# Peptides against a protein of PDB entry 6RGO: the designs that were tried, part 59

Target 1, 392 residues: chain A of PDB entry 6RGO
Amino acid sequence: MALKLLGFNQDATCFSVISSNKGVTIYNCDPFGKCFELEKSTSNDEELDFLVEMLFSTSLIAVVDKTIGASKRKKLKIVNTKRKATICELTFPHEIMDVIMNRKIICVVLKSDQIFVYDISCMKLLRTIDVRGEKLKSTSKFRNSEAVGDIGVRVSLSTDNNSILCYSSYSKSDKENAPLNDIVVFDALKCIQINVLPAVHQSNIVCIACSPDGMLMATASEKGTIIRVFKTIDTENDEPILVNEFRRGSRPSRISEMKFNHDNTLLACVGESDTIHIFALPVTTTEADANEDDTLQQSSHSLSSSINGLQYISKGLANRFGKIIVSKIPTQSQQRHVAYIKIPENAKYRIGFPKDTTNTIHICGEDGNYLVYSIPRNEVGPCTLVKSNTFD

## One batch from the design tools (peptide)

Design b1_p20_1 (made by RFdiffusion4)
Fold by OpenDDE base, seed 2:
Structure b1_p20_1 (fold): chain B 392 residues (1-392), chain A 20 residues (1-20)
Amino acid sequence: as target 1 above (392 residues)
Amino acid sequence: EEEEEEEELEEALEEAEEEE
């Protein structure tokens, strides 16, 4: 059967799949099993396509039927999975491209490059963000999604109640084909733009991840060779703070998903490559724990010692093209993965980090595998398979 | 209708707060 992965929920306690015969199925990770099933409304052999976002382990899901020929591609349904009932239905002027949520906010991304921000508690519209802005309203040429590849506005939302929304935006270049290579950081609760990170990549951003606390953001371009991690809120001299630059590989390969773990110590990425990469983030020691004088010289050669070499060489490469504020971390200081998982070639996988175990990663594949891996702490190497389940 | 939708949303959101 053809499976299509919809992904994990925020805490990786559940994952959603489309089964060509059954419709949408939500699986619980532990204990492993089906927790919800949305039956096909149509008997047609049409390839099912859905967006499904689950709110943690709750009964609340957002559903969009994107099936070809369905008049429902503009409809968001909020569904109670326990009651198997639609709570409410919203209709949008354009096709829904993405839906993200946390306990406070739902964000709906449209094919028009608009983001609708709702208060989840009452489904009240808080803000409409027009990512194209007023200047591009004149060229009513909707990028026909057929001819221009999968380039649209990308979004990520913090899983905490602070509701930090990161989204890709068009560069201010007067070119008709401005890349989606800027990032906007937005407080979704207050409806305020917090920060703008200009030209974080040379090409369109195709993947964004916000940290659970909203303090970090990871970005990848169409090339998927470099992942950049920025602070979302903090700036240095009104310039964006680049925390990390990771090298996934030398060959171009699209990254489909990135996730931070719960404590912001790890960043995982998955995509078209045969490898899930896991990167270590520098632990920002908050100044508070500096006071315990206890002289235990335990020579834990923690991986922290290698990270101290990030001399912020703020060499202002004031080259004549607009301030690429990306202080080019010298190619020599590009960090590689600390861990990896090999996956089948051409298998689509999704990733999630459970809250309770910072060194565990959940993965699921369109091959029908749900896998739990342990991440090595002290050595660069493969993750260890801890648990495996199959689904259909 | 809107009040019933808000009550059903609140019931589903209360489940999200009890898991913290």
Scores: peptide ipSAE 0.194, ipTM 0.794, DockQ to the pose 0.585
Fold by OpenDDE base, seed 3:
Structure b1_p20_1 (fold): chain B 392 residues (1-392), chain A 20 residues (1-20)
Amino acid sequence: as target 1 above (392 residues)
Amino acid sequence: EEEEEEEELEEALEEAEEEE
């Protein structure tokens, strides 16, 4: 049967799938089993298409039926899975492209490049973000090209209560075809823009991940060859906002999803390639209490030498021309994966990191496999399969 | 209606705090 993956919830305790015969099914990861089913509204042999976002392991899900007609694609249902009832229904002016949530916020992304930000507790609209801005209302011929369907605003939300929203924005270049290659960092609770990172890639950003705590974000372009990791907030100490640059591969391949683990030590990516890549992040040791005592002279040749290629273009010139030139990290200093998982060719997979085990990754495939892998700690190599289940 | 929706949202959000 054709399966379509919707993804894991925020803590990777559950995952959602569309089955062509059943509708939406939510599976629990441990113990493995079905926890919820949303039956098809129609008996027709139409290809099912849904957005489903689950709030952790709770009874709360957001559902968009994209199967039938332009009207349903504009409706968001909030559903209680225990009651099997719709709590509320919101209707938008445009097709819903994405829905993300945490315990405080729901963000709804529209085909119009608008982001609607809601307080989840009362479904009150806090903010409408227009990514095109007011000046483009006159000249934005809606790209009526059905064929350009895959380039839109991308979003990621922190899973914590700080509710840091990262989204792709159009470069301020006077070009009619400005790429979606800027990143905006937004406090979704306070409705304040925290930061703007201009031109983080040369082409449109197609994937964004926010860390659970909202302190880091990862970005990938249409090329999917380079992943960049940034701090979301400017630190007072003039530290570089760009903390890492990873090489996924030499061949272009779309990245569909990225995730940080719970402690921000790992970043995983999946997409059109036969390989899930896992990258190690440097632990930002907050130098807290250097109490004086223990003399152990272990000559840790700190890997500090490779970061010296970031020429500090002093803040003085950046202010005048608004081009924060993200200094190209030399191609030789690009880190590769520390671990990988091989997946079947042409199988779409989704990824999740459980909270309790920072060196474990959950994956599920449109091939009907749910797999748990252990990530190697001390060597670069393949992940080890720990658990395998099948679903239909 | 709005009060019943808020109560059902609150019940589902409280379940999210008990699992931490």
Scores: peptide ipSAE 0.240, ipTM 0.825, DockQ to the pose 0.576
Fold by OpenDDE base, seed 5:
Structure b1_p20_1 (fold): chain B 392 residues (1-392), chain A 20 residues (1-20)
Amino acid sequence: as target 1 above (392 residues)
Amino acid sequence: EEEEEEEELEEALEEAEEEE
């Protein structure tokens, strides 16, 4: 049977799938089992397509039916899974491309490159962000959406109550075909733009991940060879802070999903390649824990990874063309993965990090496998399979 | 209708805060 993966929830306690015969199914991860099913409304052999966004393990889900014509593709249903009832239905002027939520905010991304921001508690519209309208104010030309395939606005939302929204925007270049290579950081509760990261890649951004706390974001371009990690809010001398630059591979490959773990120590990526890559982030000591005097002499064998000082060679060639503020981290500082998982070639997988076990990763495949892996802490190598289940 | 939708949304959000 053809399965389609919808993804994990925010804390990887549940995942959703489309079964060609059943419709939408939600599985609980532990104990493993089916917890919800939305039956297929049509007996036709039509290829099912849905968006489903979950709110943790709760009864609240957002559903978009993309299977049946242009009318349903513009409708967002908020559904109570315990009651099996629609709470409310919103209709949009354009096709829904993505839906993301946390406990405070729902963001709806349209094919028009608009982002609608809602207060989840009352489904009131807080803001409409028009990424095309912002481009038109700068470049006077509409992007012909028909000619540029699957490239649209990408979004990611923090899972915390601060509701930090990261989205891709068009660069201010006077070129007719300005890429979606800027990132805007937006406070979704206050409806305020808090940061702009210009030209974070040379080509369109196709994947974004925000950290759970909203303090970090990861970005990947159409090439998928380099992943960049930035601070979202903090700046140095009004310039974006690049924390890490990771090399996924030497060959171009699309990245479909990235996730941070809950303590911001790991970043995972998955896509069209036979490999899930896991990268280690430097532990940002937040200055807050400086006061607990707990004298536990844990003999930290400091793996003195020689942090060869990032000599920011600020070559001050201020040529009048927009500074590509890609601080060229020297190609020598591009880190590799610390861990990996091998997956079948051409199998679509999704990834999630559980809250309680920061060195565990959940993965599910369109091959019907749900797999739990342990991530090695001290050595670069393969992850160890801990648990496996199958679904249909 | 709008008040009943707000009450059903609030009930589902309270479940999300109790799971943390």
Scores: peptide ipSAE 0.162, ipTM 0.784, DockQ to the pose 0.584
Fold by OpenDDE base, seed 1:
Structure b1_p20_1 (fold): chain B 392 residues (1-392), chain A 20 residues (1-20)
Amino acid sequence: as target 1 above (392 residues)
Amino acid sequence: EEEEEEEELEEALEEAEEEE
């Protein structure tokens, strides 16, 4: 049967799939099994498409029927899975492209490049962000929306209550064809723009991940060769802080998803390649707890690769328009993956990190495999398969 | 209607706070 993956929830306790014959199914990861099924409302042999965002392991889901020909592509349903009832339904002026949530906020991304930010407790609209309108003080040429393929506004939300929203924005270039290569960091609760990271890639951003605490953000362009990690809130001399630059590969390949683990020590990425890549983040030792005396001389050959080299953010050539292009970190300082998982060619996978086990990753495939892997700590190598289940 | 929707949302959000 054709399966389509929707993804994991925030803590990787559940994942959602579309089955061509049944509609939406939600699986629990442990114990592994079906926890919810949304029946197909139509008997038509149409290719099913849905958005489903689940709030952790709760009964709360957001659902959008994106099936072609469905008048429902503009409707968001909030559903209680335990009651099997719709709590509320919102209708938007444009097709819904993405939905993200945490315990405080739900964000709805439209095909119009608008982000609607709601208080989840009452579904009250807090803000409409018009990602085009911030540019639209100039020329009214509607880019023919047909030629803008899979490149739209990308969003990521922190899973904590701070509700840090990261979204891709159009560069301030006077070019009619400005790329979506700026990032805005937004406090979704206060409805305040916190930071703007200009030109974080040369091409359109196609994937964003926020850390659970909202303090870090990972970005990838349509090339998917380099992943950049930035601080979201903190700046140095009003400039964005680049924490890491990772090399996924030398060949272009689209990244579909990235996730941080719960302690911000790992970043995973998946996409069109036969490989899930896992990168190690430098532990920011907050200097505070250095006081306890424990003399254990364990010769931790700290792979303290001397990250001291990152101080030379060379003043990149300010092109005539004052745009700071993030200087290429020298190719020698681009970190590679520390771990990897091989996946079947042409199988789409999703990734999630469980809260309790920082060195475990959950993955699921359109091939009907749910897999749990252990991530190696001390060496660069393959992850070890710990558990496997199948679904249909 | 709006008050009933808010009560049903609040009940579903309380489940999210008890799981932490």
Scores: peptide ipSAE 0.238, ipTM 0.827, DockQ to the pose 0.593

Design b1_p20_1_s1 (made by RFdiffusion4, then SolubleMPNN; from b1_p20_1, 8 letters changed)
Fold by OpenDDE base, seed 3:
Structure b1_p20_1_s1 (fold): chain B 392 residues (1-392), chain A 20 residues (1-20)
Amino acid sequence: as target 1 above (392 residues)
Amino acid sequence: SKEEEQKKLEELLKEAEEEL
């Protein structure tokens, strides 16, 4: 059967799939099994397409019917899975491209490059962010309203209650075809812009991940060869916002998803390549625990020597010219993966990190495989398969 | 009514928060 992956929930306890014959099915990861099914409303041989965002392991899901020809592409349904009931339906002026949520916030991304931010507790609209309108205020020329291809605003939301929203924005360059290569960091609860990172890539950003705590973000461009990790907040101590640069590969390949683990020690990426890559992040020791355990310092020294290749362009130059020049990190100082998983060619996979086991990754494929891998701690190499299940 | 839908949403969101 043709399966389409919708992905894991925020804590990787569940994943969602589209089956051509059944509609949407949600699986529990442990114990493995079906926990919810949304029946196909139409007998038509139309290729089913849906957005489904689940609120952790709860009975609450957001659903968008994206099926071609469906008049429902502009409608968000909030559904209780236990009651099999629609709670509310919101209609938008444009097609919904993405939906993300946490315990406090729902963000709805439209094909118009608008982001609607809602308080989940009452479905009250807190903010409409108009990424095009913000560009038009900065640059006099309208891009023609034709969404030229698969390049839209990308978003990621922290899974915590701080509700840090990272989104791609248009560069303030006088070029008519300015790329979506800026990042805006936004407090979704307070509705305040926290930070703007200009020109973080040379081409459009196609993937963003926010850390669970909202303190870090990862970005990848259309090339998918380099992943950059940034602090979301400017620290007072003139510390660099760019904390890591990882090399996924030498060949261009689209990254479809990135995720941090729950302690911000690992970043995983998946996409069109035969390989899931897992990168180690430097542990940001908050200065408070610096007193006792001298033994962990030896591993930090080997990572610090690779960070010394980041030419810290001091904030003093950035403020004067409004361009954070991301200095080209030398190709030799770019960190590689610490671990990897080989996946079948042409199989789409999604990734999730469980909360309780920071060295475990959940993956699921359009091939009908749900797989649990252990990540190696002390060596660079393949992940070890721990558990496998199949779904249809 | 919209108020009844809103109250039903709040009750179901609360029920979902109690499942966390």
Scores: peptide ipSAE 0.136, ipTM 0.798, DockQ to the pose 0.809
Fold by OpenDDE base, seed 1:
Structure b1_p20_1_s1 (fold): chain B 392 residues (1-392), chain A 20 residues (1-20)
Amino acid sequence: as target 1 above (392 residues)
Amino acid sequence: SKEEEQKKLEELLKEAEEEL
């Protein structure tokens, strides 16, 4: 059967799939099993396409049916899964491209490069963000929407109540073909722009991940060779703080998803490659708790590689247009993965980090595999398979 | 009314938030 993955919820307790014969199915991870099924509204053998976003393990889901005609692709349904009832329906002026949520906020991304921000408690519109801005509306040349492939506005939302929204924005270039290579950091509750990270890649950003606490953000471009991690809120001399630069590989490959674990110690990425990569983030020891005197001389040869975070405050070469391009960290300081998972060739996978086990990753595939892996902390190597289940 | 529909929405959303 053709399966299409929709992904994990915020805490990786559930995942959603499209089954060609059944419609949308939601699986619980532990105990493993079906927890909800959304029946197909049409008897036709049409290819099913949906967006589904869950509010953690709750009965609240947001659903977009993209299978049928341009009208349904503009409708968001909020559904109570326990009651099998639509709570509300919202209609947008343009096709819905993405939906993300936390306990406070729903963000709806449109094909028009607009982000609609809602208070979840009352479904009140807090803000419409127009990523193209008012000035670009006057150039009525719709870039031929056919030639601009899967490149649209990307978003990520913190899973906490701070509701930090990171989104890709068009670089301020007078060129009609400005790349989506800026990042905006936005307080979704207060509706305030907090930060702008200019030109974080040379090409369009295709993947963004916000940390659960909203303090970190990972970005990848169309090349998918380098992942950059930034602080979201903190700046140094009004400049963005680059925390890490990771090398996924030397060959171009699209990254479809990235996730932080709950303690911000790991970043995972998945995409078109046969490998899920897991990177270690430096633990920022806040200096505060260093006072307790416990003399245990365990000669842990901590390979504390003194990642002296040479904050190369690379004075970005102000190109002739005053844009700071984040300078490449020297290729020698680009960290590789600390762990990996091999996946079948051409199988699409999604990833999630469970809250209770910071060294565990959940993955699911369009091959019908749900897999739980243990992540090695002391050595660079493969993850160990802990649990496997199958779904249809 | 629109206010009754809004109140019913808020009650149903609150029931889902109480499952967190």
Scores: peptide ipSAE 0.139, ipTM 0.796, DockQ to the pose 0.614
Fold by OpenDDE base, seed 4:
Parts: structure tokens; C-alpha cells; sequence
Structure b1_p20_1_s1 (fold): chain B 392 residues (1-392), chain A 20 residues (1-20)
């Protein structure tokens, strides 16, 4: 059967899939099993397409049927899975491209580059964000739907109650084809723009991840060779703080998903490559436990692996004034993965980090595999498979 | 009424939030 992955929920306790024969199925990760099924509304042999966002492990889901007709693609249903009932239906002016939520907020991304922000408790619209802004409304050139179908506004939302929304925005270049290479950080509850990170890549941003606490964000461009990690809120002299620059690879490859673990110590990425990469983040030493005299000379063997770094002069971040922020991270110090998982080259995978086990990663594939891996702590190497299940 | 529909929505959303 053709499977299409919808992904994991916020805490990786559940994942959602589209089965061509059944419709939408939600699986629980532990104990592994089906927890909900949404039957297909049509008997036709049409390729099923859905968006499903689940509120953690609750009975609340947001559903968009994208299978048939431009009208259905504009409708968001909020469904109670236990009652098998639609709670409400929202209709948008344009096709829904993405839906994300936490305990407080639902964000709906439209093909018009608009983000609708709702209070989940009452489904009240808090804000409409127009990423193109008022000036670009006049050029009704909807990018002809055929050629560049996959470049749009990308979003990520913190899973905590602070509800930090990160989204890609158009650079202020007067060029008709301004790239989506800026990041806006937005407080979704207060409806306030907190920060703007200009020109974080040279090309369009295709993937964003926000940390669970909203303090970090990761970004990847269409090239998918470099991942950048920034602070979301904090700035140094009104300039963005680049925390990490990771090298996924030397060959261009699209990154489809990135996620932080729950303690911000790991960043995972997956995409069109045969490899899930896991990167270590610097532990922010909270000042508190500085008292115990534990003289463990952890010889930081800086494995300065003298990778013959091709001097890709990262033409650093353009600052707000078009100056190239030279990454304070030298291109030679681009960290590689600390761990990896090999996956089938032709299978799309999704990733999730469980809350209670920071060194465990959940993955699921369109090949029908749900896999749990242990991440090595003290060595660079492959992850160890701990649990496997199959789904159809 | 629209108010009864809104109240019913809020009750059903609250029931889902109490599962968290």
C-alpha cells in the first residue's frame, strides 16, 4: 500500500500516516498500536492527501482534506477523536499548506504566504500575519503552481506555553524574486514580533525547527548542506546570535524535517538523503552546580578532525544593513554529526524526540517501519536500534 | 444560536485540554 507520513506529535508519543486504502491512521508509539482511524470520504481511486496535527496525546486533532478540489483544501476541521465528532470547521481564503499547534495556539499557513494564529481554547483569531506584506499584494503572480511547488513560508512553534513562532520571511531586496531567507521570531500569545534574523541563508529557507522552550531555532536552505542554530530572543548588540553551524554534507540534499530534543542538547535532521544526522548542541551550563570540586579533567580532546574544509567562505549572515555577518564560527569549525541513522534512500522518514528519554529518537518511514534508536553519548557513531514495529 | 455553538466549542476544547 502507498503510505504517506504526516509525522510525529509534539512529544513523539504518536505519529500519523495516510494509507491509500484506509485514510488517516494515528499510531501510539508505546504501547505500539492504532489509536485512531479517519476513513476516506471518497470511494474514488484518487491519491489521498491530508494534513493532520494532533495536540500531544489528546483526543484533539486538526484535519485538512487535500485530496479533492480547491474548496476542501481551504477547510480546517477540529475533530474530537474519542467522540468521532467535528468540533468546528474553519474556511480560509486560500489553500492550507501547514498546521501546527501547542496547548495554547493553532497556526494555519496558507498558500498566500499568510499565517493565521488562533487561541486554541476558543478558536478565536488572534492575528493574521501577511508575510508578503501589503506592498507585494499588487503582484497577484501566484507563482505558477506547476514549477516551484515546494517554496513557501515555513513555520515552527515551541511546544511549551510561551508559544514562540518562528517563520521564514522575504528579504527586503527590491528584486521581484526576493528569497524567503529571513526569519521572524513572533510571540504567538501576545501577537508581538520579538526578533528578525536577516539573510540567515543565501537561498530560500525550506526547513525550520524551534526548540521546545522556544529559546533556539535551527534553519536549513534549499541546499541543505549547512544547518544554522540561532538564539530566538537574545541578541548581541542588536545582532542575531549564531550558536552553532553544522555541516550535514558536501552534496546538496533537501532537508524535510529538523527537531530538537527536549533538553536542547541534540538536533536531528532528515530529508532526501540515506542518513538521519544528529548534532550535539553546547550545553548551556546554568551557573548553579559550579560548587562541587569534581576535578575530573575531562580532557576535551578536541578531535580537531582536520577535515580538509573546503574554504566555503560562508559569506556570513547579511546584517540588517546588508553587511555580511561573518559567522563567528569559522568554516573550519563547522561541526559534523555526533550520531547518525542509515535509512533507505527512496523512503521518506519523519523524526521525533520523546520527552522523558533525551538520548532516544523515534523515526517512522513510508516503508511502514516505526523504529526507536538509542543515541550514543560519548562517541561519534551509528545509533543503536532498540525497538522496531511495522504498520500498514 | 451562535452563542450556544461557541459555548459548546469551548466546552469540547476544554475537555481536550483536561487530557494534557
Amino acid sequence: as target 1 above (392 residues)
Amino acid sequence: SKEEEQKKLEELLKEAEEEL
Scores: peptide ipSAE 0.128, ipTM 0.787, DockQ to the pose 0.621
Fold by OpenDDE base, seed 2:
Structure b1_p20_1_s1 (fold): chain B 392 residues (1-392), chain A 20 residues (1-20)
Amino acid sequence: as target 1 above (392 residues)
Amino acid sequence: SKEEEQKKLEELLKEAEEEL
């Protein structure tokens, strides 16, 4: 059967899939099993396409039927899975491209490059963000969005109550074909822009991940060779803080998903490559947890000294190439993965980090595998398979 | 009424939030 992955929920307790015969199925990770099924409304052999966003392990899901020919691609349904009932239905002026939520906020991304921000508690519209802005309305001939179906506004939302929304925006370059290479950081609750990170990549951003606490953001471009991690809120001299630059690989390969673990110590990425990469983030030791083992301090000092060395090089290069704030971290300082998982070639996988185990990653594949891996702590190497389940 | 429908929506959303 053709499976299509919809992904994990925020805490990786559940994942959603489309089965060509059944419709949408939600699986619980532990204990492993089906927790919800949304039957096909149509008997047609049409390729099913859905967006499903689940609110953690709750009975609340947001559903969009994106099936070709379906008049429903502009409709968001909020469904209680336990009651098998539609709570509400919202209709949008344009096709829904993405839906993301946390305990406070639902964000709906439209094909028009608009983000609708809702208060989940009452489904009240808090903000409409127009990413194209007023100036681009005149020159935005509809990029024939048929041919470039993959380039649109990307979003990520913090899973905490602070509701930090990161989204890709068009560069202010006078070029008719401005890339989506800026990032805006937005407080979705207060409806205020917090920060703008200009030109974080040379090409369109195709993947964004916000940390659970909203303090970090990872970005990848269409090339998927470099991942950049920034602070979301904090700035240094009104300039964005680049925390890490990771090299996934030398060959271009699209990254489809990135996620931070719950303590911001790891960043995982998956995409079109045969490899899930896991990167270590520098632990910012806040002074409070100074009590435990001396052995981790030596690794942090070497990383901090390398970061301080990078600050000195940035000042010299900033003068020659215009305000590309991303001082190219010298290729020598680009960190590699600390761990990896090999996946079948051409298999689409999704990733999730469980809350309770910072060194565990959940993955699921369109091959019908749900896999739990342990991440090595003390060595660079493969992850160890801990648990496997199959789904249909 | 629209207010009763809205209140029913808020109650159903609250029931889902109480599962968190």
Scores: peptide ipSAE 0.122, ipTM 0.780, DockQ to the pose 0.647

